# Ledger of designs, part 82: peptides against a protein of PDB entry 7BDX

Target 1, 212 residues: chain A of PDB entry 7BDX
Amino acid sequence: EMGAAACTLLWGVSSSEEVVKAILGGDKALKFFSITGQTMESFVKSLDGDVQELDSDESQFVFALAGIVTNVAAIACGREFLVNSSRVLLDTILQLLGDLKPGQCTKLKVLMLMSLYNVSINLKGLKYISESPGFIPLLWWLLSDPDAEVCLHVLRLVQSVVLEPEVFSKSASEFRSSLPLQRILAMSKSRNPRLQTAAQELLEDLRTLEHN

## One batch from the design tools (peptide; made by RFdiffusion4, then SolubleMPNN)

Design b2_p13_3_s4 (from b2_p13_3, 7 letters changed)
Fold by OpenDDE base, seed 1:
Structure b2_p13_3_s4 (fold): chain B 212 residues (1-212), chain C 212 residues (1-212), chain A 13 residues (1-13)
Amino acid sequence: as target 1 above (212 residues)
Amino acid sequence: as target 1 above (212 residues)
Amino acid sequence: LQKEIEELLDLIL
């Protein structure tokens, strides 16, 4: 309980850029983010047996950890730190997104996807995650999720790849050959306005790339 | 391990006034400080058996909790919060300071004493803690500690009482009758310059009160 | 719009 409460407070205050700088300026930052990945991985591995109630202190703790990573990745110095000094955490997030089944751990998936999207704002971060083994198949695996919020954040991450010519050119052949176009088109007609907009924008960006 | 790391980071960033305001502005603040007292108490109760290594993750976690309370109490809004909404935590800190033997858990004692001193900057806080049952005996119990840093922070807390006429007048009879004058005089000759100065200032303040 | 998108994307695929 106490760990979850402390981590939740740290998550809340980490929405401030100055707090992110303070976290990263400390000698404990490297250790913290190292253990964060291990803790998130341990939690996901524990799910294969018991339907852990989403409202458990352990779940809240892991959600707060994922939230902290997201908030750190929202800041330029945080992205630089993650991409340079916490690549293992990024690898762990990518791995966990692959290990989770469609509909499983939706809130955690959303937070992890948000963190990856924030990392993708940095070209160096976008290059790193997009060059990860199975990244394109992972995007399509995640896009099969029944949850609109998961799908929204997948589409945003796909858009980050598509909008960066240097990154997209490396994976363009695989991307085109495996693109779940019918799924994205279906999302462009979603009753969820955020999902609808994200799918429409992505389809427009894809059309622009075809003409160039 | 992860809980200690998260709490340690929260402690580090809580040295900022803006972070303290952010912590207290959240709906989780009351719960956090409630559990903090329980956790600190549980830790101290666990010490009666095994010499828990001071370097344990559990020790570090509790030190970080005490550090957070100290940093919160350093800010005016934090003092107001503690005195109005977390009196149970203040009672717990006072109790734990009484339960610990001289020379036991020195680092934790120092942090707890620092938190009480910070609370004592607020007249409402000073009134609250000084009116606690056995407060004057507790000060003398703590002043028997062999650790100079413990004794220093006790003297500072005693000074806060002595410098506030409204508070001192209520306990003046008990204070005068039980004052370990020889101990304070010995501290005024300490080789520790901080302890020496604190003891000298307190003795001067006491002399000033005798002439008025 | 959907048919045009499908036709355009079918040209890419």
Scores: peptide ipSAE 0.000, ipTM 0.736, DockQ to the pose 0.011; fails the geometry check
Fold by OpenDDE base, seed 4:
Structure b2_p13_3_s4 (fold): chain B 212 residues (1-212), chain C 212 residues (1-212), chain A 13 residues (1-13)
Amino acid sequence: as target 1 above (212 residues)
Amino acid sequence: as target 1 above (212 residues)
Amino acid sequence: LQKEIEELLDLIL
């Protein structure tokens, strides 16, 4: 309980840029993010055996950890830190997004996808995550999720790839050959206005890339 | 491990006033400080049975909790919060300082004494802690500690009482009748310059009170 | 616009 409470407070205060700088300015940041990845991985591995109550202290703790990573990645120096010093954590987040089944740990997926999207704001971050083995298949695996928030954050991450020609050119062939177009088109007709908009914008961006 | 790491980061960033305000501005502060007291109490109770390694994750976690309380108490709004909304935590800290033996958990005692000293900066805080049952005997129990840092922080807390006439007048008789004068005089001859100074200043303050 | 996007994407697939 106390660990989850402390981590949840750290998550809340990490929405401040000054707090992110303070976290990163300490000698403990590397260890913290290393253990963060391990803890998140251990949690996801435990899901196959125990129906973890979604509102458990352990779940809340892992959500807070993912939230901290997201908040760190929202800041320029935080993105630089993650891409330069915590690549293993990024690899772990990508791994866990692949390990989770559609509909499983939706809140955690959303937070992890938000963190990767924030990392994608940095060209170096976007390059790193997009060059990860199985990245394109992972995007489509995640886009098969029944959850609209998961799909929204996948579309945002896909859009970051599509909007960066230097990144997109490296995977354009694989991307075009595997694109779940019918799924994205279905999302463009969603009743969820955020999902609808994101899908429409992505379709427009894809159309623009085909005219160039 | 991860809980201790998260709590240690929260401790580090809580040295900022803005972070303290963010901690207190959330709906989670009351719960956090409630569980903090319980966790610290559970730790101290466990010491009688297990030689807890002083550098254990559990010890580090409890030190971080005590550090957070100290940092919160360093800020005006934090003192107000503790005295108005977390009195049980203050009672717990006073209790734990009494439960610990001389030389036991020195680092924790120092942090707890620092928190109480910070609370004592507020007249309402000083009134609250000084009116706690057994407060004067507790000060002398703590002043028997072989550790110079423990004794230093006790002397600082005693000085806060002595320097506040409205508080001191309520317990002046008990204070004068039980004052470990020889111990304070011995501290005024300490090789520790901070302890020496604090003991000398307290002796001067006491002398001034006897002339009024 | 949606139909044009579908037709354009169908041409590239």
Scores: peptide ipSAE 0.000, ipTM 0.739, DockQ to the pose 0.011
Fold by OpenDDE base, seed 5:
Structure b2_p13_3_s4 (fold): chain B 212 residues (1-212), chain C 212 residues (1-212), chain A 13 residues (1-13)
Amino acid sequence: as target 1 above (212 residues)
Amino acid sequence: as target 1 above (212 residues)
Amino acid sequence: LQKEIEELLDLIL
């Protein structure tokens, strides 16, 4: 109970840039993010099947950790810290996103995808994530999720790759050969307005790249 | 490990007034401080004898909680919150200070005494603490501690009572009849400069009150 | 690691 409460408060205050700077300026930041990765990994490994009590203290604790990482990654110095000093955490997030089944731990997936998207705002972060082994297959695996919010955040991350020529040029062949076009087209017809818009924008960006 | 790390980071950032305001402005503050009291109480009850591993994750977690309370109490709005909305936590801190033996959990005692001192900066807080059952006997119990830092923070709290006529007048008879004068005189001869000064100042304040 | 987290969670709970 108390750990979840403390971590939730830390998550809440980490929305401030000054708090993120204070966390990173401390001597314990490296250890904190190392243990964060281990805790998230151990939580995902402890998941037996599809049954998840979303309201468990453990779930809330891990959500708060993922939320902290997301808020840190939203700040420029936080992105630099994660990419320079906490690459193992980024690798862990990518691995956990691969280990989770479609529909499993939806809220955690969304938070982890948001953290990766925030890291991708930095070209160095985007390069690091996109050069990760199995990154493109992972995007398509995640895009198979039945949850609209998961799919939305996957599409945003895909768009970050497509809109960066330095990154897209390295993977363009694999990307084009594996693109789940029918899935993206289906999303462009979604009743969810945010998902519909994101899918339409991505399809427009892809069409523009085919004409160049 | 992770709970201690998260709580330690929250402690570190809680030194900022803006972070304290953010903690208190959230919907979870009441629950957090309620669980804080319970966690501290459970920790003290789990202490079997004088053996304490100061470096245990549990100890670090409880130290971080006490540190957060201390930092909250250092801010005006934090004092108002504690005195108005978290009186049970103040009662718990007073109880735990009575339950701990001389020399036991020295660092925790210091943090709890610092929190009470910070609360005592507010007249409403000082009134609340000083009107607590057994408060004066508790001060003398704590002043029997062999640790110089514990004794220093007790003397500071005693001085807060002595310097406030509205508070001191209510307890003056009990205070004078039970005053461990020989102990305070011994502290005024301490090789610890901070303890020596605090004891000398208190003795001067007490002499001034006897002449009025 | 699961036992350590369960033990840690039991300590944090």
Scores: peptide ipSAE 0.000, ipTM 0.691, DockQ to the pose 0.078
Fold by OpenDDE base, seed 2:
Structure b2_p13_3_s4 (fold): chain B 212 residues (1-212), chain C 212 residues (1-212), chain A 13 residues (1-13)
Amino acid sequence: as target 1 above (212 residues)
Amino acid sequence: as target 1 above (212 residues)
Amino acid sequence: LQKEIEELLDLIL
C-alpha cells in the first residue's frame, strides 16, 4: 500500500533531528499526531484477539506510525511537543499497551515502549506517564509478556522511574508492595544478555534505594 | 486519511536535499517510486471524466506524491536517480499529462509539469523526456489548457528544449511545423504577468534560433 | 543518571 510506503519513508527520515523540527514546525503536526493515535487504536481494536499478520500493509503502516512517535520523542523539542500538545496520543499508547494480550503485537509493543521510554527522558514526560492511572499495574502486566524485547523495554522504563527520586517517591509504596521481584530475578538469569543486564541493573538500583 | 497525512508530511520534508538523499540512499526508493507511478495512474483512471474533488484525501495524497517527485527532481542526485532507475515513473507522468482533459486536475498537471521541468535541467533528463513518443504533440495539447499555470509550465518546458541545441536539433522540423504560434502570441498578451513574460521570452528565443 | 538515560535514546531507523 502506498500509504504504508510513504509512512515508512517518513519514519526513516524522522530519525533526523532536523526532520523532526520540520514536522513539528509545520501547521499539520497536531492533526497528524491526533490521527496517529486514532489509527493505532483502530488497528488494535481490529485484531479482535486474532494473530496479527506481521507482514501486512496495515501492520507496517502502524509500525511506521509508532516509529515516527519514537523518533519524535527521541528529540528534546519532540518530547516537549508530545507532553505539552499531544497528551492524548501518550494516553492512547498507555491504553493500547494494556489492551494487548501477552505475546500479541510484540513489535508494536516494543515500539510503543520505546516511545514511552524516550518521553521519560524528560522529567515532565516521566511525571506525566508515571502519574497515569494504572501505570504501575500496567508495567507488571507488560512484564508478564513472553517476549524478551517487551520485557527488556519494560525494565528500562521501570528503571527510568526508579532513577528519578521526585517520581519514585510518589509511587514507592505501591511499587514496593506490587514489585514482581521473582519475575525480575528470573530475568536476571536469562540467556538473553540484554535482558539479563537490564534486570541486574534494576535490581542493583532497587537495592540502593532500599538502603537510602 | 492517515496515509494522505503521512505522505503530505513526507512531501514537506522532501524539500530538503538531505532528506532526498536519505530517501534515495535507502533500500526502498525503487519500490516507492514504482508504486507512486501506479498510484497516480490509478487515481487518474478513477476520475472517469468526473470533476476531481479538490479537497479529497485521495487528491491530497496524489498531490503529495507528485510533490515528492518534484522535490526529488529538484536535486542533482534525484534527477540522476529518476532518469537512470525510475524511467517508468517519468513515462507515467508523460502519459497522465496526455490522459487528462483540458481543465481537469489542474493542480496535478502543474505538479507533474514542474517535475518534468526539474528533470529537464539535466541534459540526460531533457534528452529522455524530449525523445518520448508524442512529446511535441503533448506539449501542444497541454498548451490548450484554459489554466494559466498549466500553460506557464508548458512554456517553461518548451523553453528548456529550445535552449538546448543538442536536443532541439533533433525535433526542430516537427517543432517548426506544429508550433502553435497564435496560442503563444495570445499568451504574450496575457494579463497574467508570469505567463506573459514566459511567452515573450520563448518568442525571443525562437526568433534567435531562426536567425541562426 | 539523566545523562546516562539520554545516551540510551531509542532511535528507530
Scores: peptide ipSAE 0.008, ipTM 0.733, DockQ to the pose 0.021

Design b2_p13_4_s1 (from b2_p13_4, 4 letters changed)
Fold by OpenDDE base, seed 4:
Structure b2_p13_4_s1 (fold): chain B 212 residues (1-212), chain C 212 residues (1-212), chain A 13 residues (1-13)
Amino acid sequence: as target 1 above (212 residues)
Amino acid sequence: as target 1 above (212 residues)
Amino acid sequence: EIDELLDLILESL
């Protein structure tokens, strides 16, 4: 209980840039993000057996951790910290996104995808995550999720790759050959307006890249 | 481990007024401070049996909680919150200070005493804690501690009472009749300069009050 | 005063 409450408060206040700077300016930041990755991994590994109630203290704690990572990644110094000093955490997030089944832990997936997207705002971050082993297959695995919010955040991350020529050029052949075009086209017809828009924009960006 | 790390980070960032405002502006503040008191109480109750290692994750977690309370109490809005909305936490801190034996949990005692002192900066806070049942006996119990830092913070809290005529007048007879004068005189000769000074100042303040 | 309190807190970490 108390750990989840403290972590949830830390999540809430980490929306401030000053708080992110304070978190990262301390000597405990490295340890915190190391244990964060381990804790998130342990949680995801525990899910294969027990229906963890979405509202459990453990779930709330892990959601708060993922939220903290997301908020840290929203800030320039936080992105730099994650990409320079907490690469293992990024690798863990990528792994966990692969390990989770479609429809499993949707809230956590969204938070993790948001963190990766925020990291991708920096070219160095985008390079790092896009060069991760199995990144393109992972995007398509995640895009198969029935959850519209998961798919939205995948599309945003895909768009970050597509909009960065230096990154996209390295993966363009694999990307084009494996692109779930029919799935993206289906999303462009979604009743969810955010998902619909994101899918339409991505399709337009892809068409532009085919003509250049 | 992770809970202690998160709580320690929350403690560190709670030194900022903006962070305190963010903590208190959320809907979770009341719950957080309620559970804080319960957690601290549970920890202190567990000490009667096992030599809790000072460096345990549990100890660190409780120290961080006490530190958060201290930092919240350092801010005007935080003092107002504690005195208006978290009186049970203040009562718990007073109780725990009474339950702890001399030399037991010195770090926690210091943090709890600092929180009470910070609350005492406001007249409303000082009134509340000084009107608590057994407050004067508690001060003398705590002043018997062999730890110089514990004694220092007790002297500071005693000074806050002595310097506030409206508060002191209500307890003056009990205070004078039970005053451990020989102990305070011994502290005024301490090799610890902070303790020495605090004891000297308190003795001067007391002498001034005897002459008025 | 807050800074000294902070230093004490930081030293206790």
Scores: peptide ipSAE 0.000, ipTM 0.632, DockQ to the pose 0.030
Fold by OpenDDE base, seed 5:
Structure b2_p13_4_s1 (fold): chain B 212 residues (1-212), chain C 212 residues (1-212), chain A 13 residues (1-13)
Amino acid sequence: as target 1 above (212 residues)
Amino acid sequence: as target 1 above (212 residues)
Amino acid sequence: EIDELLDLILESL
């Protein structure tokens, strides 16, 4: 209970750049983000055995941790820190996104995808995550999720890859050969206006890349 | 482990007034400080049974909680919040300071005493804690501690009472009748220069009050 | 003072 409350407060205050700088300026930042990854991994592994209630203290604690990572990744120095000093956490987030089944831990998936998107604003971060083994299959796995918010954040991450020529060119063949075009086309007709817009913009970007 | 790390980071960032305002501006502040008191109480009660290692994750977590309370009490709005909305936490700190034996949990005692001293900067806070049942006996109990830092913070809190005529006048008879003068005189001859100074200043303030 | 204690708690973790 108290741990989840403290982490939730730390998540709330981490919306400030000054607080992110204070978190990162301490010698404990490395250990904190290491234990963050381990805690998130332990939680996801526990889900295969126990129907953990979505509102458990453990779930709230892990949501707060993922929220902290998202807020850190929203700041330039936070992205630099994650990409340079916390690669294991990025690898863990990618792994956990692969381990979670469609419809499982939707809120956690959204937060982890938001953190990866925020990291993708850094070209070095985008390179790192996009060169990760199984990254393209992972995108399509996640895009199979029934949740519109998960799919929206996947489409945003896909767009970050497509909009960077240096990153896209390295994976263009694999990307095109595995592209779930029918799924993206279905999303472009969604009743969710945010999902519809993101899918339509991505389809326009992809068309532009086929004509060049 | 992760809970202690998150609380420690929250403690570190709570040194900022902006962070204290952010902690207090949320609807979770009341619940957080309620659970803080309960967690500290549970920890102190566990010490009577288990020789908890001073460096356990539980100890570090409770130290971080006490540090957060200290940092909140250092800020004007934080003092106002504690005195108006978290009186149960103040009562808990006073109780726990009484329950701990001399030489037991020295670092926690120091942090709790620092928080009470910070609250004593507010006249309403000083009135509240000084009118607490057993407050004067508690001061003398704590002043029996072999730790110089505990004794220093007790002397600072005693000085806060002595320097406020409206507070001191209400308790002056009880205070004078129970004053451990020999102990304070021994501290004024301490090899610890901070303890020596605090004891000497308090003795000078007390002499001034006897001549008026 | 709080920073030194933070550092000590930081070193003990």
Scores: peptide ipSAE 0.005, ipTM 0.646, DockQ to the pose 0.047; fails the geometry check
Fold by OpenDDE base, seed 2:
Structure b2_p13_4_s1 (fold): chain B 212 residues (1-212), chain C 212 residues (1-212), chain A 13 residues (1-13)
Amino acid sequence: as target 1 above (212 residues)
Amino acid sequence: as target 1 above (212 residues)
Amino acid sequence: EIDELLDLILESL
C-alpha cells in the first residue's frame, strides 16, 4: 500500500524536468533504476500463475515505476542517463514487452512503449533499442495486440525507426521482409483516430522509402 | 526493497518547493499522508517486540516518510495542507513521540520533531499542536532524551511556543509549573554548540517573559 | 540530503 502510494507520488512529480534532474543527480539513481527493472520483471513473471487483479497494489506500483521511466525518458538528460547508465532497464523493458501476451497488461505495455518511444528521441537510444536482438520481431509481435493504444505506441516506435535512415538502413531488409503490411493497412482504417493517423503516416513514410 | 527506494527518492526530491506543490496538487496527497501516519504508527508499534535493526528497509522507509513530512512542512503550502487536511498525521506524530522511549529511534524522533517545528512556523499549526492533549508533558518527556539532537529540536519547538504570546498565554501556567529548568540549564552548558545556543536562547526568552 | 537519504534506502534494500 504505502510503497505504491509513494511510487505513484514520485511518478506524478517526475513529470517535472527539475524532479527528473533531482532524481538523476542523486547517487542512488542507478540502483533505483536497477531495482525498477527487477521489480517490473518480477511482476511480469508473477502474472503467469495468478490472475493479478489489475487494481492490486503491486500492479499500481509497477505502473508507477513504468511511469517514472517514461517521464525520465521524456527529458533529454533522462534519455542520456537511461541510454548510458541504465541499459539493463531498457533490455528488461524490451524483454517484458516480448514476454507479455497480446491483451495482457495493456496499461503496462503502453507505459513501456511510451518509455521506449521517449528513449528513441535520442539517436543513441534509438540505435540501442533497434540493435537489440529480436527488436523487429518484437515490434510485429506487439503490433498483433488487440488493443488500439498498444498498437498506436508500436506504430510510433516503428515510425521513429523508419524516420532515421542510419538506423533503418541496418534493418531495412529484415523490416521489409517481415512487415505486417496488411495489419498496418487495417489500422489505417481504424475507428480510433490516433491509430488511424499513425498508421497512415507510417504507410506514407514506407511508400516514400520504396521510391528512394 | 523497491518501496523504500522510491520513498527515499521521493523524500530527496521533496526538498524542492515545486515537488512539494506537485505532491499536494495530486489527487493522492491525502491518501499518501494518511498511509504515512499509519505506516509510521505500525513501525513504532513493531519496535516494542523485536530489536529492529535501524538499518532495516522498514526503518529506512519510515525515515523517508518522516523526511517527506518534514520537507512538506518546510513549505508554506505544505504547512497549510498538513494543518488543514492531515491533522491525523500530526496527531500520529505527537502520539509516536510519546510512545518512543528515551534514546529509542533517535533519527525518527529528530525527523518528527523537525516536522512539528516546521508545522509550528504556521501559527495555525503551532496552535493545533500546542492545544493537543498532553503536549507540554510530551515536551518534557522528550527533553529527558539523552540525545543532543532530540533535545535540540525539542528546545526549538519549545521556543516556537514561547515566542507566540497567543499560544504561550494559554499554557503559561502549566508551562511554568512543569518546566524542567535544571535540565534546560544543563543543556545551556552542553558541549554541543547548537544545543548550548538553543538552550541559552530559550532561557533568555523565558527570563524576558518573567519580567513582563 | 537526497544522497544521504538515497544511501539510507539503498543500504536498506
Scores: peptide ipSAE 0.015, ipTM 0.544, DockQ to the pose 0.260; fails the geometry check
Fold by OpenDDE base, seed 1:
Structure b2_p13_4_s1 (fold): chain B 212 residues (1-212), chain C 212 residues (1-212), chain A 13 residues (1-13)
Amino acid sequence: as target 1 above (212 residues)
Amino acid sequence: as target 1 above (212 residues)
Amino acid sequence: EIDELLDLILESL
């Protein structure tokens, strides 16, 4: 209980840039984000057995941790820290997104995808995550999720790849050969306006790249 | 491990007034400080059995909680919150300071005494803690501690009582009858300059009050 | 979004 409450408060205040700078300015930041990855991984590994109630203190604690990572990645110095000093955490997030089944732990997937998207704002971060083994298959795996919010954040991450020529050129062949075009087209007709817009924008960006 | 790390980071960032305002502006502040008191109490109750290593994750977690309370109490809105909405936490801190033996859990005692001192900056806070049952005996019990830092923070809290006529007048008879004058005089000759100064100032304040 | 998710997580605590 108290650990989850404290972590949730830390998440809430981490929405401030000044708080992110304070977290990262301490000598404990490296250790904290290392243990964060381990804790998130342990939680996901525990899901294969017991139907952990999504509202458990453990679930809330892990959601708060993922939220902290997201807020850190929203800030320029936070992105620089993660990409330079906490790559293992990024690798863990990519791994966990692959280990989770479609429809499993939707809230955690959303938070992790938001963190990866925020990291992708940095060209060095985008290069790092996009060069991860199985990254493109992972995007399509995640895009198979029944949750519209998961799919939205996947499309945003795909857009970050497509809009960066230095990254897209390296994966363009694999990307084109595996692109779930029918699924993206279906999302462009979604009743969810955010998902609809993200799918439409991505389709426009892809059309522009085919003509160049 | 992760809970202690998260709580330690929350403590570190709580040194900012903006972070204290953010913590208190949420709907979880009341629950958080309620559980904080319970957690600190549970920790102190667990000490009667096992020699808990002072460097345990549990100890670090409780120190971080006490540090958060201290930082909240350092801010005007934080004092107002504690005195108006979190009196049970103040009662718990007073209780725990009484339950701990001289020389036991020195770091925790220092943090709790710092929180009470910060609360005492508010006249309403000072009134509340000084009207607590056994408050004056508690001050003398704490002043028996072998640790100079514990004694320093006790003297500072005593000074807050002495300097406030509305509070001191209510307890002046009990205070005068139980004052460990020889101990305070010994502290005024301490090699510790902070303890020496605090004891000298208190003796000067007491002399001024005897002549009025 | 994070605030709404915070509120949801906060409501579940």
Scores: peptide ipSAE 0.000, ipTM 0.633, DockQ to the pose 0.050; fails the geometry check

